# Peptides against a protein of PDB entry 5TDY: the designs that were tried, part 2

Target 1, 88 residues: chain A of PDB entry 5TDY
Amino acid sequence: EKKIDGRRKAAVLLVALGPEKAAQVMKHLDEETVEQLVVEIANIGRVTPEEKKQVLEEFLSLAKAKEMISEGGIEYAKKVLEKAFGPE

## One batch from the design tools (peptide; made by RFdiffusion4, then SolubleMPNN)

Design b2_p15_5_s1
Fold by OpenDDE base, seed 3:
Structure b2_p15_5_s1 (fold): chain B 88 residues (1-88), chain A 15 residues (1-15)
Amino acid sequence: as target 1 above (88 residues)
Amino acid sequence: SKLEELEKLVEELLK
């Protein structure tokens, strides 16, 4: 399994969310971080099924491990990403 | 909100 850079993981997620939801997610990020993410999104290229799977797993794992969000939030994130990625 | 919670997770991915 190839290691994915954190910036790329974030870009994959944001692309999956779509432009409107991605914009909402980035609202409270600092300007420098937003600029970095925009560059990554612009240059994302092809996202492999393996990358999609890895990003989703790490995303949900982080949420659970750090207890950062509610269970409802985790389920929401899961549904959004699964629908966005679609079938491989 | 749920989207704000997603924002926090994105921030963690960037670390």
Scores: peptide ipSAE 0.248, ipTM 0.767, DockQ to the pose 0.057
Fold by OpenDDE base, seed 1:
Structure b2_p15_5_s1 (fold): chain B 88 residues (1-88), chain A 15 residues (1-15)
Amino acid sequence: as target 1 above (88 residues)
Amino acid sequence: SKLEELEKLVEELLK
């Protein structure tokens, strides 16, 4: 599998969240990071099925491994990504 | 909130 840059992974995820939720998330990041993400989002182009798969898997893996989000949060994230990427 | 949790995960993806 091709390695995906962290900034691109984040950009893919933010696009999947939609503009309102993406903005809500990014306002809690530092200004320089936001600027970088905006550039990545602007240049995201086409996201391949493989990239979608990798981003989803890593996102869920991080969530579970670090117990950073509740089970409800994981389900919420799945719904958002499924709506954006479609069923696998 | 769920959005705050997602924000933290985004930060982790950036690492």
Scores: peptide ipSAE 0.240, ipTM 0.761, DockQ to the pose 0.056
Fold by OpenDDE base, seed 4:
Structure b2_p15_5_s1 (fold): chain B 88 residues (1-88), chain A 15 residues (1-15)
Amino acid sequence: as target 1 above (88 residues)
Amino acid sequence: SKLEELEKLVEELLK
């Protein structure tokens, strides 16, 4: 499995969320972090199917591990991201 | 980490 930079993973997730939700997340981050993420988003380029899969799986894994959302919420998140990434 | 913080925020928005 190819390692993905943390900043890139975050950028992929933010793009998948869409501009509105991405903004809601980023407004809770410090200025320096936002600047870094903006650069990553601007230069995200193409995201490979492998990257999409790895980012999604890691996100869902963490969500489940931390038990921050219900099963329904996890399924919703999965559908949102899969829809954003498109069919493979 | 900052990434962890971001992930938590994303989880909050998607629940």
Scores: peptide ipSAE 0.142, ipTM 0.669, DockQ to the pose 0.047
Fold by OpenDDE base, seed 5:
Structure b2_p15_5_s1 (fold): chain B 88 residues (1-88), chain A 15 residues (1-15)
Amino acid sequence: as target 1 above (88 residues)
Amino acid sequence: SKLEELEKLVEELLK
């Protein structure tokens, strides 16, 4: 398994959300962080199936381990990611 | 909101 840095993980996730939802997610991030993420998104290139799987697994793992989001939020995230990373 | 919760997870991914 190839390690993915945090900024790339976030970029992959944000692209999956789409521009409208990504904007809402980044709404409360500091300006510098947003600019960094925009750069990563602009240079994201191709996202491999392995990367998609890894990002999804780590995302859900973090959510459950830290109990940072509601159960409904986790289910919402699963649905969004399924639509984004599923068949095109 | 659910999107705000996702924001927090994104912040964690950045660590």
Scores: peptide ipSAE 0.211, ipTM 0.737, DockQ to the pose 0.056

Design b2_p15_5_s2
Fold by OpenDDE base, seed 3:
Structure b2_p15_5_s2 (fold): chain B 88 residues (1-88), chain A 15 residues (1-15)
Amino acid sequence: as target 1 above (88 residues)
Amino acid sequence: SELEELEKLVKELLE
């Protein structure tokens, strides 16, 4: 399994959210981070099934491990990713 | 909000 760079993982997630939601998220990031993410999004290319799996797993793992968000928020994020990625 | 929670997770992925 290839280790995916954090910036790429974030880019995959943002693309999955769609342009409107992605824009809302990025509004609260610092300018330098946004610039980095824009580059990653622009060059995202093909997202492999393995990458999709890894992003989802790490995303949910981080959320649960750090108890940063509500269960509802985790489920929301999961649904967004599942709908965006479609069946594997 | 749910969107703000997604933002937090995105930030964590970037760390």
Scores: peptide ipSAE 0.327, ipTM 0.813, DockQ to the pose 0.057
Fold by OpenDDE base, seed 5:
Structure b2_p15_5_s2 (fold): chain B 88 residues (1-88), chain A 15 residues (1-15)
Amino acid sequence: as target 1 above (88 residues)
Amino acid sequence: SELEELEKLVKELLE
């Protein structure tokens, strides 16, 4: 399993959210972080099924382990990612 | 909100 850089993971997630939601999320990040993510998004290229899987798994793992988001938020995220990535 | 929750997760991915 190939290790994915954190910035790459974040970029994949933001692209999956779509431009409108991604913009809303990035509004609350510091300027330097936003610039870094914009570069990653611009150079994202193709996202492999393995990358999609890793991002989703880590996303859910972090959410559950840290209890940072509500159950409804997790389900919302699943739906967004499912629609963005499509069935594998 | 869901967006705020997504923001938190993005930040975690960046750590």
Scores: peptide ipSAE 0.292, ipTM 0.796, DockQ to the pose 0.056
Fold by OpenDDE base, seed 1:
Structure b2_p15_5_s2 (fold): chain B 88 residues (1-88), chain A 15 residues (1-15)
Amino acid sequence: as target 1 above (88 residues)
Amino acid sequence: SELEELEKLVKELLE
């Protein structure tokens, strides 16, 4: 499988969140990072099924492995991604 | 909040 750049993964996720939530997340990032993500989002084009899979898997893996989010947060994230990417 | 948790995950993806 092709390795996906972290910035692209983040861009895919932000697009999946929708513009309102994406904006809320991005305003808490540093300015330079936001500029980079804006470029990635602008050039996101089509997201392949493989990319969707990789982003979802890594997202959930990070969430669980690092215990960064609650179970409710994981379920919320799944709902967002399912709505954006469709059912698995 | 879920939004704050998502923010943390986005930051992790960028690393």
Scores: peptide ipSAE 0.311, ipTM 0.807, DockQ to the pose 0.057
Fold by OpenDDE base, seed 4:
Structure b2_p15_5_s2 (fold): chain B 88 residues (1-88), chain A 15 residues (1-15)
Amino acid sequence: as target 1 above (88 residues)
Amino acid sequence: SELEELEKLVKELLE
């Protein structure tokens, strides 16, 4: 399994959220981080099935392991990514 | 909110 850069993973996730929600998330990040993510998003190109899988799995793993979001939030995130990437 | 929860997860991915 090829390791994916953290900025790349974040960019993939933000694109999957759509421009409106992505903007709302990014407005709460520091300026330097936003600049880095903008570059990654601008150069995202094609997202491979493996990248989609890794991003989704890590996203859900972090959410559950750290208990950072509600069960409803986890299900919402799954639905958003499934709609963006297609059913698995 | 759902948006705030997503924000937290994005920040974690960047760590």
Scores: peptide ipSAE 0.303, ipTM 0.802, DockQ to the pose 0.057

Design b2_p15_5_s3
Fold by OpenDDE base, seed 4:
Structure b2_p15_5_s3 (fold): chain B 88 residues (1-88), chain A 15 residues (1-15)
Amino acid sequence: as target 1 above (88 residues)
Amino acid sequence: SELEELEKLVEELLK
């Protein structure tokens, strides 16, 4: 499994959410972090199926392991990403 | 909210 940079993982996720939702997520991050993410998003290029899968799996894994989001939030995120990336 | 929860997860991905 190819290791993916954290900034790229975040960028892939934000792009999948769409510009409006991505903006809502990023508006509470510090200025420097936002700038880094904007650069990463601007240069995201093509996202491979492998990257999509890895980002989704790690995202859901973190959510469940750290109990940072509700079951409803996990299902919501899962549906958004599945719709954005399409069926495999 | 769901968006706030997603925000926290994004922060974790950046670590």
Scores: peptide ipSAE 0.260, ipTM 0.771, DockQ to the pose 0.056
Fold by OpenDDE base, seed 1:
Structure b2_p15_5_s3 (fold): chain B 88 residues (1-88), chain A 15 residues (1-15)
Amino acid sequence: as target 1 above (88 residues)
Amino acid sequence: SELEELEKLVEELLK
């Protein structure tokens, strides 16, 4: 599988969240990081099925392995991603 | 909140 840059992974996820939620998340990041993500989002182009799979897998892996989000948060994220990417 | 949790995950993806 092709390695995906972290900034691109984040951009894919943010686009999946939609503009309102993406903005809510990004406003808590540092200004320089936001500028980088805006560029990535602007140049996101087509997201391949493989990229969608990789982003989703890593997202869930990080969430579970690091216990960074609650079960409710995981379920919420799944709903958002399913709406954006379609069912697996 | 779920958004705050997602924010943290985004930060991790950037690493």
Scores: peptide ipSAE 0.262, ipTM 0.773, DockQ to the pose 0.057
Fold by OpenDDE base, seed 5:
Structure b2_p15_5_s3 (fold): chain B 88 residues (1-88), chain A 15 residues (1-15)
Amino acid sequence: as target 1 above (88 residues)
Amino acid sequence: SELEELEKLVEELLK
């Protein structure tokens, strides 16, 4: 399994959300972080199925382990990611 | 909101 750095993971997730939702997610991030993420998104290139799987798994793992988001939020995220990473 | 929760999760991914 190839390691993915945090910025790439975040970029993959944000691209999956689409521009409108990604903008809402980054709305309260500090300016420097947003700029870093925008650069990563601009240079994301192709996202492999393995990367998609890793990002999704870590996303759900973090959400459940830390209980940082509500159950409804987790289900919402699953639906969004399913639409983004599913068949085109 | 769900989007705000996703924001926090993105922050965690960045760590």
Scores: peptide ipSAE 0.241, ipTM 0.760, DockQ to the pose 0.056
Fold by OpenDDE base, seed 3:
Structure b2_p15_5_s3 (fold): chain B 88 residues (1-88), chain A 15 residues (1-15)
Amino acid sequence: as target 1 above (88 residues)
Amino acid sequence: SELEELEKLVEELLK
């Protein structure tokens, strides 16, 4: 399993969310972070099924392990990503 | 909001 850079993982997630939701997510990020993410998104290229799997797993794992977000938020994120990625 | 919660997760992915 190839290690994926954090910036790329974030880019994959944001692309999956779509431009409108991605914009909302980035609203409160600092300008430097947004610029970095925009670069990664612009250069994302092909996202492999393995990358999609890793991003989803790590995303959910982080959410649960750190208890950062509500269960509803986790389920929302899962639903959005699953629909965006489609069947593998 | 759910989107703001997603923002927090994105921030964590960047760490």
Scores: peptide ipSAE 0.284, ipTM 0.785, DockQ to the pose 0.057

Design b2_p15_5_s4
Fold by OpenDDE base, seed 1:
Structure b2_p15_5_s4 (fold): chain B 88 residues (1-88), chain A 15 residues (1-15)
Amino acid sequence: as target 1 above (88 residues)
Amino acid sequence: SELEELEALVEELLK
C-alpha cells in the first residue's frame, strides 16, 4: 500500500464533497491549513482507484474508531463519496 | 451537523 500524504487525503475528500461544501468546511480551518489545502486541491490531478479506496477507508475508519460522526453522518459521507468515486 | 462532522474528520486526516 502506497503511503498517501494527509494533505492529499484531505484534498481528495474535499474535492469529492464538491466546491460548495468544501468551501464551507474550509471556513472552519486555520488560515495556514487552508492555504496548504488550496495548493493540494489545485494540483490534485488524477485520483487513482487506490487513492480513492485508501481515502474512503481512512475516512470511515477515523469516523467509527473515534466516534466522531453519527450513523447518519457516516451514511451521508458514503453517499457523497459514492457520487465522486463510484459505487463500492 | 454533518458539515461540522466532516470538518472534524478533515482535520484528523491532516494529523
Scores: peptide ipSAE 0.329, ipTM 0.816, DockQ to the pose 0.056
Fold by OpenDDE base, seed 3:
Structure b2_p15_5_s4 (fold): chain B 88 residues (1-88), chain A 15 residues (1-15)
Amino acid sequence: as target 1 above (88 residues)
Amino acid sequence: SELEELEALVEELLK
């Protein structure tokens, strides 16, 4: 499968969250990172089913592997992304 | 919060 750039993956995820949640997620990131992400979001264009699948899988994999978030947070993320991406 | 946890994951994706 095609490798996806990290900034692209983050942009896809943030768009999936919707503008309100994306803003809340980004408000504590450093300014330079936010600016970079905004550019990626503005130029996101078409997101393929393959990209959606890869982003979701890697997002959940990172959460579990790094033990960065609670199970509740993982389930919340799954619900948001499933609603955003829709059935494949 | 769950949003703060999502923020941490976004940062990880950017690494």
Scores: peptide ipSAE 0.330, ipTM 0.816, DockQ to the pose 0.056
Fold by OpenDDE base, seed 5:
Structure b2_p15_5_s4 (fold): chain B 88 residues (1-88), chain A 15 residues (1-15)
Amino acid sequence: as target 1 above (88 residues)
Amino acid sequence: SELEELEALVEELLK
């Protein structure tokens, strides 16, 4: 399994959210972080099935392990990713 | 909100 940079993982997720939601998510990030993400999004190119799977799995793993989001938020994220990438 | 929670997870992915 190929290791994916954190910046790349975040970019894949943000693209899946769509431009409006992605913009809202990035509103409160610091300027340097936003600049880095914009570069990654601009150069995202083709997202492989393996990358999509890895991003989804790590996202859900972090959500559960860190307890950073509510159950409703986890379900929302699953729904967004499903609509963007199709059923996994 | 869900967007605020997603923001927090994006920050974690970047670490």
Scores: peptide ipSAE 0.269, ipTM 0.780, DockQ to the pose 0.057
Fold by OpenDDE base, seed 4:
Formats: structure tokens, sequence, C-alpha cells
Structure b2_p15_5_s4 (fold): chain B 88 residues (1-88), chain A 15 residues (1-15)
């Protein structure tokens, strides 16, 4: 399993959310972080199936482990990513 | 909302 850079994982996730939702998320981040993420998003290029899988699994794993969101929220997140990446 | 929950999770991932 190839280790994915943290900034790349964030970029993949934000792109999957779509520009409107990604913008809403980044409103909570400092200016420097936003600038860094914008650069990563601009240079995202091709996202491999492996990257998609790793990002999705880590995202959902963290959500469940920290119990930060409801089960409905987790299912919503799955649907968003499935629509962005296709069925996996 | 579902969107707010998703946003909170993404924020956590970016820490």
Amino acid sequence: as target 1 above (88 residues)
Amino acid sequence: SELEELEALVEELLK
C-alpha cells in the first residue's frame, strides 16, 4: 500500500465534495492552509483507484472512530464520494 | 445538518 501525502489526500477529498461544499469547508481554515490546498487541488491531475479507496476508507474510519458525526452523516459522506468517484 | 457534519469531519482530517 502506497502512502499518500496528507496534502494530496485533502485535495482528493475536497474535489470529491465539489467546489461549493469544498469552499464551505475551507472557510474554517486559515489563509495559509487554504492557499496550500488550492495549489494541491489545482495540480491534482489523475486520481488513481487506489488513492480514491485509501482516502475514502481513512475518511470513514476517522469519522467512526472519533464518533464526530451521526450514522446518517457517514452514509451521506459515502454517497457524496460514490457520486464523485463512481461505485466501488 | 449532514453538510455541517461532513464539514466538521473534513476539518478534523486537515489538522
Scores: peptide ipSAE 0.264, ipTM 0.775, DockQ to the pose 0.056

Design b2_p15_7_s4 (from b2_p15_7, 9 letters changed)
Fold by OpenDDE base, seed 3:
Structure b2_p15_7_s4 (fold): chain B 88 residues (1-88), chain A 15 residues (1-15)
Amino acid sequence: as target 1 above (88 residues)
Amino acid sequence: AKEEKEKEEKEKEEE
């Protein structure tokens, strides 16, 4: 398995959620983070089935580990995106 | 079974 860059993982996740849910997630993020995400999505290129599977598996694993699935995927997706695009 | 579970969790997040 190739290591995927954190910024790319965030873009893959948002694309996998689809435009409506991605927009709902981004409404909860700060403007700077949203701008960064939009740029990453615009430059994502081709997403392989393997990349999509890896990102979704990681997402579900982290959501379950944090018991966040019951609190809504938007809050979890927000935390993942903030960690991926937050200050280095 | 693992792929089915992943799909179900994704669909649940989509509701």
Scores: peptide ipSAE 0.016, ipTM 0.444, DockQ to the pose 0.014; fails the geometry check
Fold by OpenDDE base, seed 2:
Structure b2_p15_7_s4 (fold): chain B 88 residues (1-88), chain A 15 residues (1-15)
Amino acid sequence: as target 1 above (88 residues)
Amino acid sequence: AKEEKEKEEKEKEEE
């Protein structure tokens, strides 16, 4: 498996959620994080099916491992995105 | 909640 950059993973996730769900997630993020995500989405280019699958599986696994899956999924999505843009 | 998220992932994998 090719290592995917964390910022790119966040962009792929948001695109996979679709515009409505992505917008709902971003409403719960700080302005700086939203600006970074918008830039990453704008520069996402082509997403392969394999890349999309890998990103979704990774995020779901992380959510399950940390028991972060809650009703509505917004809190989970926030934590995933914060980890993608957090200090390495 | 976990089942719902797993369902959403599977639906996206089928695309």
Scores: peptide ipSAE 0.019, ipTM 0.511, DockQ to the pose 0.017
Fold by OpenDDE base, seed 1:
Structure b2_p15_7_s4 (fold): chain B 88 residues (1-88), chain A 15 residues (1-15)
Amino acid sequence: as target 1 above (88 residues)
Amino acid sequence: AKEEKEKEEKEKEEE
């Protein structure tokens, strides 16, 4: 299994969430993080089915482990993005 | 979003 870079993982997740949910997540992020995410999304290129599957499996695994219902998905996505692009 | 992504994961597992 290929290791996916955290920044790429965040971009893949946002694209997978679709524009509506991605926008909802990004509204909770700082401007600098949003700019970085936009660049990553713009340069994402081709997402392989394997990459998408891996990102979604990781997302769902963590969501299930935290007993996150429908509302928990956004909170997890925020945490992923904060870790990937948030202030160090 | 969770349910939608769970569906997408299942579809990919069936491929």
Scores: peptide ipSAE 0.020, ipTM 0.521, DockQ to the pose 0.016
Fold by OpenDDE base, seed 4:
Structure b2_p15_7_s4 (fold): chain B 88 residues (1-88), chain A 15 residues (1-15)
Amino acid sequence: as target 1 above (88 residues)
Amino acid sequence: AKEEKEKEEKEKEEE
């Protein structure tokens, strides 16, 4: 599996969620993070089926692991995005 | 919620 950049993974996830769900997630993020995500989405280019699959599987695996600990799906998505865009 | 997420993944993989 090719290692995907964290910022790219976040953009792929948001695009895969579709505009409605992506917007709901982004409403819970700070303005700076939203601006960064918008830039990444705008520059996402071509997403391969393999990339989409990998990102969704990773997200679901993490979401399942967190849901077993806490019901905070949106807070988790926020933490995933913060970690993806966080310390390089 | 877990089953719904798995279902959404499957639907997206079939696209």
Scores: peptide ipSAE 0.021, ipTM 0.535, DockQ to the pose 0.016; fails the geometry check

## One batch from the design tools (peptide; made by RFdiffusion4, then SolubleMPNN; from b2_p16_4 with T1M E3K E6Q E16R)

Design b2_p16_4_s3
Fold by OpenDDE base, seed 2:
Structure b2_p16_4_s3 (fold): chain B 88 residues (1-88), chain A 16 residues (1-16)
Amino acid sequence: as target 1 above (88 residues)
Amino acid sequence: MEKEAQEVLEKLEELR
C-alpha cells in the first residue's frame, strides 16, 4: 500500500464531493486552509481508482474511530477535511 | 476495503 500525503487525501475527498458541495465545505474552513486546498486540487492530476479507494477507506476508518460518522451534512465533511489537512 | 469505501461514498452522496 502506497503512502499518500495528507494534503492529497483532502484534495481527493473534495473532488469526490463534487465542485458545488466542495465549495460549500470550503466556506466553513479557515482562509489559509482554503488557499492550500485550492492549490492541492489544481495539482491533483490523475487519481487512480486504487488511490481513491484507499483515501475513502482511511477517512471512514478515522471517522469511525472518532465516532464522527453519526454527523451529517457539511459539518461532517468539514471535520474530515480538517483531519486530513492537519499536522502529519 | 471496498465496503468501507462505499460507505464513505454514500455519506458523501448525502451531501450532494
Scores: peptide ipSAE 0.022, ipTM 0.540, DockQ to the pose 0.043
Fold by OpenDDE base, seed 4:
Parts: structure tokens; sequence; C-alpha cells
Structure b2_p16_4_s3 (fold): chain B 88 residues (1-88), chain A 16 residues (1-16)
């Protein structure tokens, strides 16, 4: 598997979630983070099926590893994106 | 797992 940087993973995930869910996630982020994510989405270019699959599987794995997601899906996605978008 | 979290997971699974 090719290494994907956190910023790109975040962009791929948001696009995959679709505009409504992506907007709901970004609604909970600070302005600076939203601006950064928007730039990454704007520059996403081509996403290969393999890259999309890799990103989705990674986030699914992280979500399932949490035996008790006591947080809403949007709040969880927010935390995952914040962590992934930061320094690797 | 809360309902919303399950919905997000299901959405991700549908997109595999």
Amino acid sequence: as target 1 above (88 residues)
Amino acid sequence: MEKEAQEVLEKLEELR
C-alpha cells in the first residue's frame, strides 16, 4: 500500500462522505481547519479506487477498534479528521 | 455504538 499523507486522507474521506455529511463534519471545526480542508479538497485531483478503498478501510478499522463509540458519527468523524490532518 | 456513529460506518461500508 502506498503511504497517503493525513491531509489527503482527510480530503478523500470528506469527498467520499458526500456534501451533506462533509458539511456537517466541517460545521464542527474551527475556521482555520475548514480553510485547510477546503484547499485539500480543491486540490484532490484524481482519487484512484485503490486510494479510496485504503482510506475508507483505515477509517472503518479505527472506528471499529473503538468498542464503545459513545459519540455521534459526525463528532467521531471530526476527531478522526483532526487527528489525521495534523502532523504525521 | 450510537445510531449516528453506526450510520457513518454503514455509509463508509457502502462506499468500499
Scores: peptide ipSAE 0.039, ipTM 0.511, DockQ to the pose 0.033
Fold by OpenDDE base, seed 1:
Structure b2_p16_4_s3 (fold): chain B 88 residues (1-88), chain A 16 residues (1-16)
Amino acid sequence: as target 1 above (88 residues)
Amino acid sequence: MEKEAQEVLEKLEELR
């Protein structure tokens, strides 16, 4: 299994969500994070089916483990993005 | 937020 860095995982997730759902996540992020995320998405290149599946499986596993439906699965996506693109 | 989270999870499950 190939290791995927956090920044790439975030970009892959947002692209996989599609524009509408991605926007719902990104509107909760600060401007700097959004800018970094846009750059990462622009440079995402080719996403393999295997890579996409890996990212989605990881998200689903974490969401289920935390029962984040009640707490907001979007909060996980937000945390992933903040961790990947937030201030260093 | 709960409803939105549900929609995200459903979308991810469809793509899985």
Scores: peptide ipSAE 0.038, ipTM 0.519, DockQ to the pose 0.036
Fold by OpenDDE base, seed 3:
Structure b2_p16_4_s3 (fold): chain B 88 residues (1-88), chain A 16 residues (1-16)
Amino acid sequence: as target 1 above (88 residues)
Amino acid sequence: MEKEAQEVLEKLEELR
């Protein structure tokens, strides 16, 4: 298991959502967070299957712990990103 | 838990 920093985790998650969904989520984030995420996505390089699996498992765990799944797609994704993978 | 995580991502797409 490799340690992934929070900024890279956020980039991996947004890429996993796909470009259209990622863009919609970012419209609801603060400007500073968006700028940081854009840089991380631009420099993401290769995402291994192991990294993707790790990030998605963490995302699912956080979503369940906060009972956030019922809040709606964009708002739910926004909260997960802000609380778990936001700016450091 | 990758299968369940994928289902959550699909749900995000549906609720968009």
Scores: peptide ipSAE 0.024, ipTM 0.531, DockQ to the pose 0.045

## One batch from the design tools (peptide; made by RFdiffusion4, then SolubleMPNN)

Design b2_p17_3_s2 (from b2_p17_3 with K7A)
Fold by OpenDDE base, seed 1:
Structure b2_p17_3_s2 (fold): chain B 88 residues (1-88), chain A 17 residues (1-17)
Amino acid sequence: as target 1 above (88 residues)
Amino acid sequence: SLLEEVAEEAEKLLEEL
């Protein structure tokens, strides 16, 4: 699969979350980071289903690696992502 | 990384839903 630029990955994730959830995330980031993300989002263009899938899978992997959520929480998160950000 | 920073906050958000 195609390699995705690290900066673009973050933008793809935020776009996948939608404006409401993305805004909630952004509110907890420092100003410089927000500015960088805004630029990336503004220039993101179209996100393919494949690209979105790659980024979401990496996100879930990171969540599991840090064990920020329980095993059950991971399953829940997977379902949430699928239902909310799956095919339209 | 930028993704990790975003992911960390997103993870917290998802956990609280």
Scores: peptide ipSAE 0.303, ipTM 0.807, DockQ to the pose 0.086
Fold by OpenDDE base, seed 4:
Structure b2_p17_3_s2 (fold): chain B 88 residues (1-88), chain A 17 residues (1-17)
Amino acid sequence: as target 1 above (88 residues)
Amino acid sequence: SLLEEVAEEAEKLLEEL
């Protein structure tokens, strides 16, 4: 896998989260950090599927390592479906 | 890192979903 700049990774993650979730994240960051992120997002250009996948996988790995997300891939997908469509 | 800072807040957000 190609190395992605750390600052770019953050921008990719925020874009991947979508505007609503990205905004919620940024509300909890200091002003200076927000300014940096806005610049990175503005200059993100095209995000390849490979970049998006790599960043999201790294993010999920970090989250699992901190035990903030304990479910595996299948269980996570299951919960996403339940939240989106309700239990069957 | 910048990613880690963003990730930390994103992780909290995901936990609330």
Scores: peptide ipSAE 0.306, ipTM 0.808, DockQ to the pose 0.085
Fold by OpenDDE base, seed 5:
Structure b2_p17_3_s2 (fold): chain B 88 residues (1-88), chain A 17 residues (1-17)
Amino acid sequence: as target 1 above (88 residues)
Amino acid sequence: SLLEEVAEEAEKLLEEL
């Protein structure tokens, strides 16, 4: 697997969430972090299917590890992310 | 990491869905 820059991973995830949900996430982050993320999103360019898959899988893995959401929630999240910005 | 920070907040949001 091709290594993806950590900052880029975050940008890919936020784009996958869509502007509304991404905004809800970022309103709970500090201003400096938000500015960094906006820059990364602005420069995201093209995301390959492989890259999308890697980011989504890593996110799902993190979510499962935290056990903050139900299994149903994980599946829902997967579907939403894939439809919005997931691999095709 | 930045991804972990974003993921943490995203997880909270997803719980509300």
Scores: peptide ipSAE 0.297, ipTM 0.809, DockQ to the pose 0.082
Fold by OpenDDE base, seed 2:
Structure b2_p17_3_s2 (fold): chain B 88 residues (1-88), chain A 17 residues (1-17)
Amino acid sequence: as target 1 above (88 residues)
Amino acid sequence: SLLEEVAEEAEKLLEEL
């Protein structure tokens, strides 16, 4: 398993979400964070299926961990993510 | 981390769709 740069992981996730949903996410982030993410997205180049899968799996792992300490719709989010953005 | 911050907001968005 190839190590992915931490900053790149966030960019890959946003690209996987698509521009519309990525924009909605960034509306709730502070200005400095948005600037960082925009730079990473601009320099992302090609995203391989392997990278996308790895990042999405890590995202799901984070969601599962958070679900253990917080209530909400994590299971729903997981299902939506799997169907819409898949492991592809 | 950046991923965690993005993940948090992404989760919120997905839960509301």
Scores: peptide ipSAE 0.325, ipTM 0.822, DockQ to the pose 0.091

